# Peptides against a protein of PDB entry 5TUV: the designs that were tried, part 59

Target 1, 107 residues: chain A of PDB entry 5TUV
Amino acid sequence: KEVIDRLRYLKAEIEDLELKERELDQQKLWLQQSIKNVMDDSINNRFSYVTHEDICNCFNGDTLLAIQAPSGTQLEVPIPEMGQNGQKKYQINLKSHSGPIHVLLIN
Target 2, 107 residues: chain B of PDB entry 5TUV
Amino acid sequence: AQECQNLEVERQRRLERIKQKQSQLQELILQQIAFKNLVQRNRHAEQQASRPPPPNSVIHLPFIIVNTSKKTVIDCSISNDKFEYLFNFDNTFEIHDDIEVLKRMGM

## One batch from the design tools (peptide; made by RFdiffusion4, then SolubleMPNN)

Design b2_p14_5_s1 (from b2_p14_5, 7 letters changed)
Fold by OpenDDE base, seed 2:
Formats: structure tokens, C-alpha cells, sequence
Structure b2_p14_5_s1 (fold): chain B 107 residues (1-107), chain C 107 residues (1-107), chain A 14 residues (1-14)
């Protein structure tokens, strides 16, 4: 019957899609590792920076803070809630475990 | 018929996941390219200048950019070892990662 | 809590 044929087709296609998805997962994993390796290279690491000018060209009209921190640094942004004085708390909490955090005022 | 419908829904779900993963993979590729371009740019620039930039004039990866209004008051509490930072803003802010910055830079 | 790791940072949202 036509329905039976459709079922067989769909099941076969789903199996193919499963294979494709696993392939993509593998590719993502390898690419992530590749990026890590490239960034960890001594020469690349030495030149892995942007300038104040770079940042200024990307943003206009605002105060800009550049926060450089080691990989793995935790960044917490609590939901704005009322503080003790009735003012909403807009805050960023940073916690590094592998090195100091560096902050630059850009603009 | 109902089984066909269920499988068709499953197929579509998998197709969408695959599409998303393909997009994510493309983003990773672009990130790697952007980083390589950044490194190349900086290497060339330093070669032309015959010196590295001053240490406090550049922002090393990984970093984030926080932008807020010029009128926003920012308070910062820093731990002695500079491993912890607490930023308090009296108004809203935006956070941009280094990946986005590189995109905006045209890398 | 939602945890997202991106660009070397571990984002924690509540």
C-alpha cells in the first residue's frame, strides 16, 4: 500500500538524517578544536588583540569598557532587581580562576 | 496514516536541527577566518612599525565590550588579586563578545 | 540558571 511505502521511505530518510547530524556534530567538534589550537599557538596568541581604534570604529556615542579576562572566566549578569535604595541593580559580576582581569576604558 | 504523520514531524524536526547545526558550523568557520585575518593584520602592522604596540593600548582576546550611555555611572569593585570584578551601573548596558567585534571590524 | 560558554567566557544568567 502507498502508506506502507511512505513509512518505509520516511524511516529510511530519518536514518540518513541521523547520520548527517552525527557528521555535523563531528565537524563541529573538530572545528572547535581547530580554533582552540590556532588561538593557543604562540605566534597567534601574541597577535590576538584589537586596538582602541578598532573598538571605537565599531561603536559610537557610548561609554565603552573593554574587559579582557582569561578563558573560563565567569560572567554573571543578574536580572535587574530593586536595590536597597529602590534603584534597579544593573550589574556584572566577573570571576576568573586562572588569571587577573584587565579593564580598559575605551571611550 | 498517524504513524506517517508522526514520522514526518520527526523528519522535519531533524531537518531543522541539521539546518541549525550547519549554520553554527558556518559561524565557526567565519570565526576562525576572522581570527586568522586579525593575526595577519597585527603582524603586518607591527612589522611596519618595527615595534609592538604599548601593552595598555590593545585588548587581548578573549574579551568583551560593555557599552552604555555616556550618562551612565559605573562603579567597580575589584578584588586584591584582580580575579573578581563587580560592576554596578545606574542604567542599562550592552555586552558584545570579541567575535561580534571582529565581525564589525570586517575581519 | 542558564549557563552559556562563548568566546572564552562562561555566561551565567539567572
Amino acid sequence: as target 1 above (107 residues)
Amino acid sequence: as target 2 above (107 residues)
Amino acid sequence: KIIIEKSGFKYIFE
Scores: peptide ipSAE 0.570, ipTM 0.903, DockQ to the pose 0.884
Fold by OpenDDE base, seed 1:
Structure b2_p14_5_s1 (fold): chain B 107 residues (1-107), chain C 107 residues (1-107), chain A 14 residues (1-14)
Amino acid sequence: as target 1 above (107 residues)
Amino acid sequence: as target 2 above (107 residues)
Amino acid sequence: KIIIEKSGFKYIFE
């Protein structure tokens, strides 16, 4: 029957798709590990920076803060709440556990 | 048949997941390429200058960029060890990660 | 709370 043939086709295709999805999952994991290894390399780490000029070329017309922090730093942005003076508070909370945070005023 | 329809739905679901995972994988590849290009650029620049850039003139990865209006008042509280920062803004702000910056730089 | 890890930062949104 046509239905039986269609069912067999679909089941076979789904099996192929399952294999493809697992392959992509493995590739993602390997690539993520590769990126970490590249970034943690001593030589690459030495040159892993951008300049003030780089940032200025990417943004204009605003005050720019560059915040450098160790990997794993926690960044919390709470929902704006009314302050004691009736003004909405817009906040950024940073917490590092492995090293100091460095802030630069760019513009 | 209903079974055929169910399998077709499952097939479509898997196809969409695969498409999403392929896109995510491509993004990771681009991130790695951008980082390698950044390192190469900086290495070449320092060779030409015959010295590393002055401290506080560059922003090391990982970092974020916070931009807000020039009229925005920013207050900052810092812990003694600089492990914790609290930023208060009287207006809205935007956060951009280093990956986005590298993209804007054309790396 | 929404937690997202990206670019070495752990983003926490309330």
Scores: peptide ipSAE 0.564, ipTM 0.904, DockQ to the pose 0.912
Fold by OpenDDE base, seed 4:
Structure b2_p14_5_s1 (fold): chain B 107 residues (1-107), chain C 107 residues (1-107), chain A 14 residues (1-14)
Amino acid sequence: as target 1 above (107 residues)
Amino acid sequence: as target 2 above (107 residues)
Amino acid sequence: KIIIEKSGFKYIFE
């Protein structure tokens, strides 16, 4: 009886968890679409920026490059490999398909 | 008994997935809030200044921040249409997305 | 290659 009761309890709980997981999946999809809509709004898009001061307040002591690119831009970081001079190559490859890329040096 | 154990393992697996999905959902909520706060801040700031910021003084979303040492030599190759960029670094670098920046800004 | 969509960028890792 104890085992049977435990089995029934676990099965019922798992069923409830399945429902909960599906609910979360739907909420995620809804929220993702909501975020996209908010960001694509003309007014929001106009004001969707940070300043040099904002960046400087977030980082210090290093060289900072700000790279702005259209949504969907491909960013590739190859595995570092040895160069001709025995130095490892560290690279960032950017490919945009919908507009130009802009780079700003942040001091 | 073995069936109970199997179901308990499954229950735990589902609970962990749900926990992860809840965390991801919370992250999305925070992203949306941060973006809305950013837009609100900028709208208010421009209203107070009665003008938009200079074009090269702001970084529009989406963007990334590349952080590297001051000693790092950076070479950049740009395509004619500025749709493709190749960055070469002689040392390691870090990449931070706009979401992380907004978090650091306290948005 | 590993592809991750994040913050409007399509991250491609080897």
Scores: peptide ipSAE 0.574, ipTM 0.905, DockQ to the pose 0.883
Fold by OpenDDE base, seed 5:
Structure b2_p14_5_s1 (fold): chain B 107 residues (1-107), chain C 107 residues (1-107), chain A 14 residues (1-14)
Amino acid sequence: as target 1 above (107 residues)
Amino acid sequence: as target 2 above (107 residues)
Amino acid sequence: KIIIEKSGFKYIFE
């Protein structure tokens, strides 16, 4: 009897959790769409930038590359492997499909 | 019973997923707020200066920041149309997306 | 923050 009652309870709770998860999924989708709409707005897009000063204030003592690319641009970093010269290969591959990539050296 | 144990494991799995999704939702909310604050800041700054910033002084979203040691040697090969970039580093590097940068900026 | 050491990484600009 206790096992049967526990089973019933667990099944009911899981059903409630499924509803909650679906609610969160829907909220995520709507929020993502909202963010996209805000960013795509002509006025917001005009002002959607950071300055060199902003970047310098966020990082210190390193070489900084700023890479601006269109949405959808693919960035890949392969797992470092030993190169022909016996040195590990640290690499970034960028591929854009909708526009040019812009790279700025910050410092 | 084994069935009870299985359902309890499933229940716990769903609870953890819900927690993760709630956290992700909060991050999206913060992203939207940060973006709106960025736009507001830039609009105000341009109003105060009565001019837009110089074209080469700003980094438009979306972007990433790559930081590495000042001693790191970076080799870059670019396609003719600037749609493809290949970066080679002789040492490790870090990548930070624009979302993280906005967080560091306090947006 | 992604530290590139021994693991691969994939990212899409959005």
Scores: peptide ipSAE 0.450, ipTM 0.896, DockQ to the pose 0.134

Design b2_p14_5_s2 (from b2_p14_5, 5 letters changed)
Fold by OpenDDE base, seed 2:
Order: structure tokens, then sequence, then C-alpha cells
Structure b2_p14_5_s2 (fold): chain B 107 residues (1-107), chain C 107 residues (1-107), chain A 14 residues (1-14)
């Protein structure tokens, strides 16, 4: 009886939570589309960049590579493996399918 | 009782997922705001300078920043069409996406 | 392999 009431309550709450979750999923979808639209706008796209100074202000004391690539570019970071010389290989593999990759040495 | 416990666990799981999705949504909102602020900044800067920045002086989105020690030796192999890049490091590196950079910039 | 799409890049981790 008390258990039955609790069960009914929990089931009803879970149903409400399912609705809330679907609402959030929809909101995320719309927001993602909104971001895409904003970034794809011709004017926004023209001004969608950062400067060397911007990067230097965010990082200091290290070597900084800025890698610009088209959307959809694949970035592969293999698990470091021991090379033939006994040194671990730290590697980044980039593959673009829609345009060239551009690399800048910042620092 | 056992059924109640199972549903309570499920409820809690759903609540946590909702919380995570709410956080992710907030993050996306901040990303959009940061991007808009970036565009506004750059537009204003170019208006004041009465010219766009040199092409190789800026990093266009999307981009990543690779951060490594000044002592790290970096070797890069590039395909003829610049669609494929292979970076080899003799030490560890960090990758930062443009979203993180914009956050660090205070956008 | 783990595939994550973020910020225009498709991250592929082994």
Amino acid sequence: as target 1 above (107 residues)
Amino acid sequence: as target 2 above (107 residues)
Amino acid sequence: KIVVEKSGFIYIFE
C-alpha cells in the first residue's frame, strides 16, 4: 500500500524526467544548429579568427603550434609507442578531406 | 521494496543525466556568446585599422593549439596537397581547441 | 577506437 503509492509516484516522476530530458535534447539540437548558422554567416566567418597575440596571452613559455583546418578534419593521436630507437613516439595525424591544413608557429 | 529501490536508482540516474545535459547546454550558450564577442572585437579592430590583418597573422576557426616544451623536437611531414599532416614529437604535448582558447581570452 | 567530434575536428583515439 505504502509501497504501491511510492511506486506510482516514482513512475510518474520518471515519466516527467523523460519529458525533461527530451526537451533538453531538443534544445541542444537547436542550439547546435544556431551556432552552425552563426559561424557559417558570411560576415561572421570573415571575422572568425584569433591573433598571435591572443594565443600568446593564453599560453607562455612553451612552443605553440596553431593548426587551422577545415571542419571535419580528422585528428588522430595514437597511443605513444616505443620506437625503434627506444624512444616513445608522440604523434598527431591530421587528415582533411575538404581543404588544406594551415600550420603557424606562434611561439 | 526492491522495485522501489530499482526505480529510485533509475530516477537518480536520470536526474544526473539531466544535470549533465543542462551543463552541456550552458557550455554551448557560452560558446556562442564567446564567438559573437570575438567577431565583434575583430570587426571593431579592423574598422579602427581601416584594413584587415595580414592573412598569415591570424588563425581562422576552427583550429587547435598544440602546446609542448621549448625543448621538444617537432618533425612534420606534409602531403603535396597539404591535406595530410604527420607530426612527430620527442616529448609529450597538449592539445587545446579553439573553444578553450576563446575562454582563456575572456570572450 | 574512440571518436569524438568537437570544434570542427574529429578526434580519433586508439
Scores: peptide ipSAE 0.631, ipTM 0.904, DockQ to the pose 0.884
Fold by OpenDDE base, seed 4:
Structure b2_p14_5_s2 (fold): chain B 107 residues (1-107), chain C 107 residues (1-107), chain A 14 residues (1-14)
Amino acid sequence: as target 1 above (107 residues)
Amino acid sequence: as target 2 above (107 residues)
Amino acid sequence: KIVVEKSGFIYIFE
């Protein structure tokens, strides 16, 4: 019967899709670790930077702050609240546990 | 049959999830490629210049870019050890991570 | 709070 055949087909396909999904999950984990290893390499780390010119070429018309911080730095953006004068308060809170944070005004 | 319909829905659900995972994996691949290209660019540039760039002229990874209007007033409070920063803005801002910057740079 | 780790930063949003 057509329905029975369709059911068998769908079940088989779903099983194959499950295998595919697991494969992708493993590949993701592998690649994530690979990226970490590449970035942690001493030579790569030495050259892991962009220039002021690079940033300026990516953005225009606004004030730009470049914030460099150690990996694992916490970045908190609280919900804007009204200040004393009725103005909303927009904030960024940064907390590093591994080293100092560096801030550069780009333009 | 209802069972057939249920399985077809499940199949589609899994296909969409796999598609999302494939997209995420592709993004990771591009991130790694972009990083490697950045390192290669910088290594080549420093070799030609026979010197590293000035320390304050570059932004080391990981970093974020905060952009806001030129009219935005920014206040910053810094801890003694520079491990904690508090930024106050009188207007909205945008945050861009280094991955996005590398993409915009064409890496 | 929503916590997301990306690009070396741990983003915390309320």
Scores: peptide ipSAE 0.634, ipTM 0.905, DockQ to the pose 0.884
Fold by OpenDDE base, seed 1:
Order: sequence, then structure tokens, then C-alpha cells
Structure b2_p14_5_s2 (fold): chain B 107 residues (1-107), chain C 107 residues (1-107), chain A 14 residues (1-14)
Amino acid sequence: as target 1 above (107 residues)
Amino acid sequence: as target 2 above (107 residues)
Amino acid sequence: KIVVEKSGFIYIFE
């Protein structure tokens, strides 16, 4: 009786958890779409930027490159390999399909 | 019973997934709030200045920040249409997305 | 290769 009762309880709880998980999945989907809509709004898009000061306040003591690119831009970071001269190659490859990439040297 | 144990393992697995999804949802909410705050800040700032910022003084979303040592030598190759960039570094670098920057800004 | 889409960028790591 005790084992049977425990089984029934667990099965019922798992069913409730399945419902909760589906609810969260739906909420995530709606929120993602909401974010896209907000960011794509013409007025919001006009003001969707940060300043040099903003970046400088976030980072100290290094060379900073700001790279702005269209949504969907591919960023490839290959595994560092030894170059022909024996030096490790650290590389970033950027590929945009919808517009130009803009790079700013912050400091 | 073995069946009870199996269901308890499944329950625990589902609980962990739900917890992870709740955390991801919270992050999305924070991203949306941060973006809205950024837009409001910039809108207010431009109203006070009675002009938009110079084009080369701001970084529009989406963007990434690459930081490296000031001693790092950076070489850049650019395609004619600026759709493709190749960065070569003689040392390690870090990449930070715009979401992280907004967090550091306190948005 | 690992592909992750985040912040409008598609990250490709080997």
C-alpha cells in the first residue's frame, strides 16, 4: 500500500512538472519574440547604442576594440595554432551577409 | 521499489531542467529591462544636448568588445565591401557581448 | 565545431 501510494504520488507530480516545463518553454518563446520586437522598433533602434565612456567605464588597462555588425554576423574563433614562424595564431574571423561591419578603437 | 526509484530520478531530472529554464527566463527579462533602460537614458541625454551624438562616438547594437593587452599587436584584413574582417593577434584576447556590457553599465 | 547564437552574433568555435 505504501509503495503503491508513493508510485501514484510520483506519477502525479511528474505530470505536474511536465506541465510546468511546457509553460516555461512557452514563456521563453514569447519573451524572445518580445525582445526582438522591442529592439526592432524604429524609435528604440535609434537609441540602441553605448558610448565610448560607457565602454571605458566597463574595462580598464587594455586595448579595446568595439565591433558593430548586423544581426546574424558570423564570428569564428579558431583554435590557436602554431604559425609558420612557430608563433601561436590568435584569430577572429567575421563574416556579415547583410551589411558592413564597423570597428572602433576605444583606447 | 525499483519503479519508485526510477520515477524519483526522473522527477529530480525534471526539477533541475525547470530550475535551469527559470534562470534562463530571468536572464531574458533582465536583458529586456536593460535595453529599455539604455534607450531611455540615450533619449534623455539627446534631449538635454539638443542633438544626437557624433556617428563615430557611439557603438550601435549588436556589438562585441574585444580586449587585449596594450602590448598585443593587432593586424586586420578587410574585404572591399567591409562584410568580412580578419583579425590577427600575437597574444590572447577576450570577447564580451553587448549583454555583458549592459550589465556592467548597471542598466 | 560549436555554434552558438547570442547577441546577434553567431559564434563558431572549433
Scores: peptide ipSAE 0.626, ipTM 0.905, DockQ to the pose 0.896
Fold by OpenDDE base, seed 5:
Structure b2_p14_5_s2 (fold): chain B 107 residues (1-107), chain C 107 residues (1-107), chain A 14 residues (1-14)
Amino acid sequence: as target 1 above (107 residues)
Amino acid sequence: as target 2 above (107 residues)
Amino acid sequence: KIVVEKSGFIYIFE
């Protein structure tokens, strides 16, 4: 029946898609590792920075905070809830486990 | 017939996942390129200047940028070891990661 | 990754 043929075709196609997806997963994994290795290189790490000028050129008109923190640091922005005075609470929580957090006021 | 429909739904789901993963992979590639370009730029700049930039003039990766109105009042509480930060804003803010900044820089 | 303060989220430094 046509249904049987369609089933065979779909199953074969899904199998091919599974292979493609696994290939992409592997590529992502290797690329992530590559990026990590490049960033962890002593020379690259020394030069892995942006300047105040860079930031100012990217943003204008607002107050800018630059927060530098070790990899793995968790940044949490809770859903704004009403405070005691009825004002919404806009908050950032930072937690580092590997080192101190450094904050710079750009402007 | 029902099995055929189920497989077609599954096929479509997998195709969408593959598309998403392809996009994510491309972003990672761009991230790596941007980082390498950043390092190269900084190395060249320091070679020309014959010195590293002042310590407080640069922001090392990884970092994030918080931008908010100049009228926004920011309160910050810091733990003793500077591993934990609590920021309170009286208005909304935006967060931009280092990847976005590098993109804006044209890296 | 641009986030406007409108909903809760978690970000991990990498």
Scores: peptide ipSAE 0.538, ipTM 0.899, DockQ to the pose 0.138

Design b2_p14_5_s3 (from b2_p14_5, 6 letters changed)
Fold by OpenDDE base, seed 1:
Structure b2_p14_5_s3 (fold): chain B 107 residues (1-107), chain C 107 residues (1-107), chain A 14 residues (1-14)
Amino acid sequence: as target 1 above (107 residues)
Amino acid sequence: as target 2 above (107 residues)
Amino acid sequence: KVIEEKGGFKFIYE
C-alpha cells in the first residue's frame, strides 16, 4: 500500500538524516579543536593582533575602546536600570581569572 | 495516515537542524581562514618593517571593541591586579567581538 | 540571563 511504502521511506530517510546530523556534530567538534590548536600555536599567537588602523577602518565617528583580555574572561552587561540620580546606568563588567585586562582608547 | 504525518514533521525538523549546523560549520571555517590570513598579513608586515609593532599600537586576540558616541561619558573602575573592570556609560554602547572585526577587515 | 561564549569571551546579558 502507498501509506506503508511512504512510512518505510520516511523511516529510512530519518535514519540517514540522523547519521548526517551526528557527522556534522563531530565535524564541528574537530574544527573547534583545530581552531584552538592554531590559535594557541606559539608562532601564530605572536602574530594574532590587529592595529589601530584596522579598527579605525572598521568604525567611524565614535569613541572606540579596545579591550584585550585572556580567553575565558567574563563579560557582563546588566539591564540598564535607573540610578540614584534618575539616570539610566549602562555598564560593562569584566572579570578575568587568568590574567590582566588591557584597555586601549582608539581615536 | 497520522503516523506518516508525524514522521514527515520529524523529517522536516531534522532537515532544519542539519541546515543550521551546516551554517555554523561554515562560520567556523571562515573564522579559521580569517585568523590564518591575519597571521600571514602581520608576519609579512613585520618582515618588511624589520621590527615588531610597538606594544601599545596593537590589540592582541581575544578582544572586544566597545563603540559609543563621542559625547558619551565613560567611567572606569579597575581592580589592583587589573583582573576586574567596571565601565559606566551615561549613554548606550555597542560591543563587537574580534570575529566581527576580522570580517569587517576582509580577512 | 543569556550566556554566550564567543571570541574568547563569555558574554552574560541580564
Scores: peptide ipSAE 0.500, ipTM 0.905, DockQ to the pose 0.952
Fold by OpenDDE base, seed 3:
Order: structure tokens, then C-alpha cells, then sequence
Structure b2_p14_5_s3 (fold): chain B 107 residues (1-107), chain C 107 residues (1-107), chain A 14 residues (1-14)
């Protein structure tokens, strides 16, 4: 019946989609490794920086903090809660395991 | 009929996942390109200047940018080894990763 | 809890 044919078609298509999804997953892994290799290169690492001017050109009218930290640094933003004074608490928690964190005030 | 409907839902779900993965893959490609362009820019700039930039004048990757109102009061607590930071804000803030910054820079 | 790894940082939003 038409329903049976539709079922067969759908099952076959889903199987093809599974293959496509796996292909994309492999491509992602490859590209991620490629990016890591490029960034970890000694020469590239030496020149992997932006300037204060670069940052200022990207943002306007606000206080800007630049936080540089080692790869793998953990950044936590908890749900805002009411503080002791009745004001909402906005917080950022940073934890590095491989080196110091450096903070710059841009403006 | 119900089985057919279930498979159609599954097919659609997989199609959406594939679309998302394709988008993510494109983002990774752009990240790699942006990084390479950044490195090239900086290498050329330093060659022209015949010196590296001052240590505290640049922000090395990886980094994040935190922007908030100029009226926002920011309190920072730092561990002895500078491996842990706690930021407290009396108002909302935005976080931007280095990838977004490179995009805004046109890299 | 949302975990996202980008740009070398591990973002954790609760």
C-alpha cells in the first residue's frame, strides 16, 4: 500500500541522513584538529593577538574588560540571584588550571 | 500510519541537525581563516615597525571581552596565583569571545 | 547548565 511504500522510503532516507551526519561529524573533528595545530604553531602563537584599538573599534559606549587566559579556562556565569541588599547579583567566575589570568581595562 | 508519522518527525529532526552541523562547520572554517588573517596582519605590522608591540598593549588569544554600562560597578577578587577570578557586577553585562571579535574586525 | 567551549574557554551558564 501507499503507507508501506512511504515507510520504506522514509527508512531509507533516514539511513542516508545518518551517513551524512556521520560524515559531518568526521569533518568537524578534522577541522577542529587542524585549527588546534595552526594555533599551537610557535610562529602563529607569537602573532595571535589583537590590539586595544581593535577592541575599541568593535565596541562602543561601554566599559570593556579584556580577559586573557590559558586554553581550557573555565568561565561560569551563575543565574542572577537577589543579593543581600535586594539587588540582583551578576557574577562571572573564572578558573584556570594551566596558568594565570590577565585582565585589561580597555576603556 | 502512526509509524509513518513518527518516521517523518524523525526525518525532520535529523535534517535540522544536519543543517546545524553544516552551519557549525562553516563557522569553524571561518575561524581558521580569521586566525590566519590575524597572524598575517600582525606579522606584517611588526615587520614594518621593526619591533614587537609593548607587552601590555596587546591581548593574546584566547580571550574574552566583557562589556557593561559605564555606570556599572565592577568588583574583582583575585586568587594569590591569579588562577581564579571572581567578578561582581551591579548590573547586566555581555560576554564576547575572541571569535566574535575577529569577525567584527573583519578578519 | 549549559556548557559551551569556544575560543579556548569553557563557558558554563547556569
Amino acid sequence: as target 1 above (107 residues)
Amino acid sequence: as target 2 above (107 residues)
Amino acid sequence: KVIEEKGGFKFIYE
Scores: peptide ipSAE 0.514, ipTM 0.905, DockQ to the pose 0.968
Fold by OpenDDE base, seed 2:
Structure b2_p14_5_s3 (fold): chain B 107 residues (1-107), chain C 107 residues (1-107), chain A 14 residues (1-14)
Amino acid sequence: as target 1 above (107 residues)
Amino acid sequence: as target 2 above (107 residues)
Amino acid sequence: KVIEEKGGFKFIYE
């Protein structure tokens, strides 16, 4: 029947899509590793920075904090809650495990 | 048939996941390109200047940019080892990762 | 909690 043929077609297509998805997953993994390798290269690492001017060109009119930290640093942003004084708490919690955190004030 | 409909839904679900993964892959490619362009720019700039930039004048990757109003009061608590930071804001803020910054820079 | 890894940071949103 037509339904049987449709079912067979769909099942075959889904199998093909599964293969495609696995291919994409593999590509993502390889690309992520490639990016890591590029960034970990000694020369690239030496030149992996932006300037104050770069940041100022991207943002204007506000206070800017540049926070540099080692890869893997945890950044926690709690949901704003009322503080003891009734003021909402807007917070950023940073926790590094592999090195110091460096903060620069821009503008 | 119900089975046919179920498989069609599954097919569509997988197609959407594949589309999303393709998009994510493209973003990773762009990230790698942007990083390479950044490195190239900085290498060229330092060659022309015949010296590296001052240590505190640049922001090394990985970093984040916190954007808030100039009226926002920011308090920072820092651990002795500088591995833990607590930022308190009296108003809202925005966080931008280095990937977004590189995009805004046109890298 | 939502955990997202971006740009070398591990973002944790409550």
Scores: peptide ipSAE 0.499, ipTM 0.903, DockQ to the pose 0.962
Fold by OpenDDE base, seed 4:
Structure b2_p14_5_s3 (fold): chain B 107 residues (1-107), chain C 107 residues (1-107), chain A 14 residues (1-14)
Amino acid sequence: as target 1 above (107 residues)
Amino acid sequence: as target 2 above (107 residues)
Amino acid sequence: KVIEEKGGFKFIYE
């Protein structure tokens, strides 16, 4: 029957999709590890930087802070709360566990 | 049949997940390519200049860019070991990671 | 809280 044939087709396709999804999951894991290895390479690490000019070319019209920190640094942005003067408080909390944080004013 | 309809819904759900995973995988690929291009650019530039750039003229990965109005007042509290930073803004701000910056740079 | 790993940073949004 047509319905039976459709059911068989759909079940077979879903099975193939499951395999495809697992393949993509493995590829993602592999690529993530590859990226980590590339970035941790001694030579690559030496040249893994951008310039002030690079940043200025990407942004305009505002104050720009560049914050460099070790991998794994925590960046927390709390929900804005009202201050004593009735002004909202906008905050960024940074916590590094492996090294110092460096801040540069670009603009 | 209801069973056929259920499987078609499941099929579509799986297809959407696969599409999302494919997109995420492509982003990772682009990230790796961008990083490699950045390293290549910097290596070439330093070879041409026959010296590295001044230490305070570059921003090493990983980094973030905080973008806010020039009128925004920024206060910063730093721990003694420089492992913890607290930024206070009197207005809204935007945060951009290094991946986005590399994209904007055309890497 | 939303936690996201991007660019080597662990982003935590409340």
Scores: peptide ipSAE 0.510, ipTM 0.906, DockQ to the pose 0.933

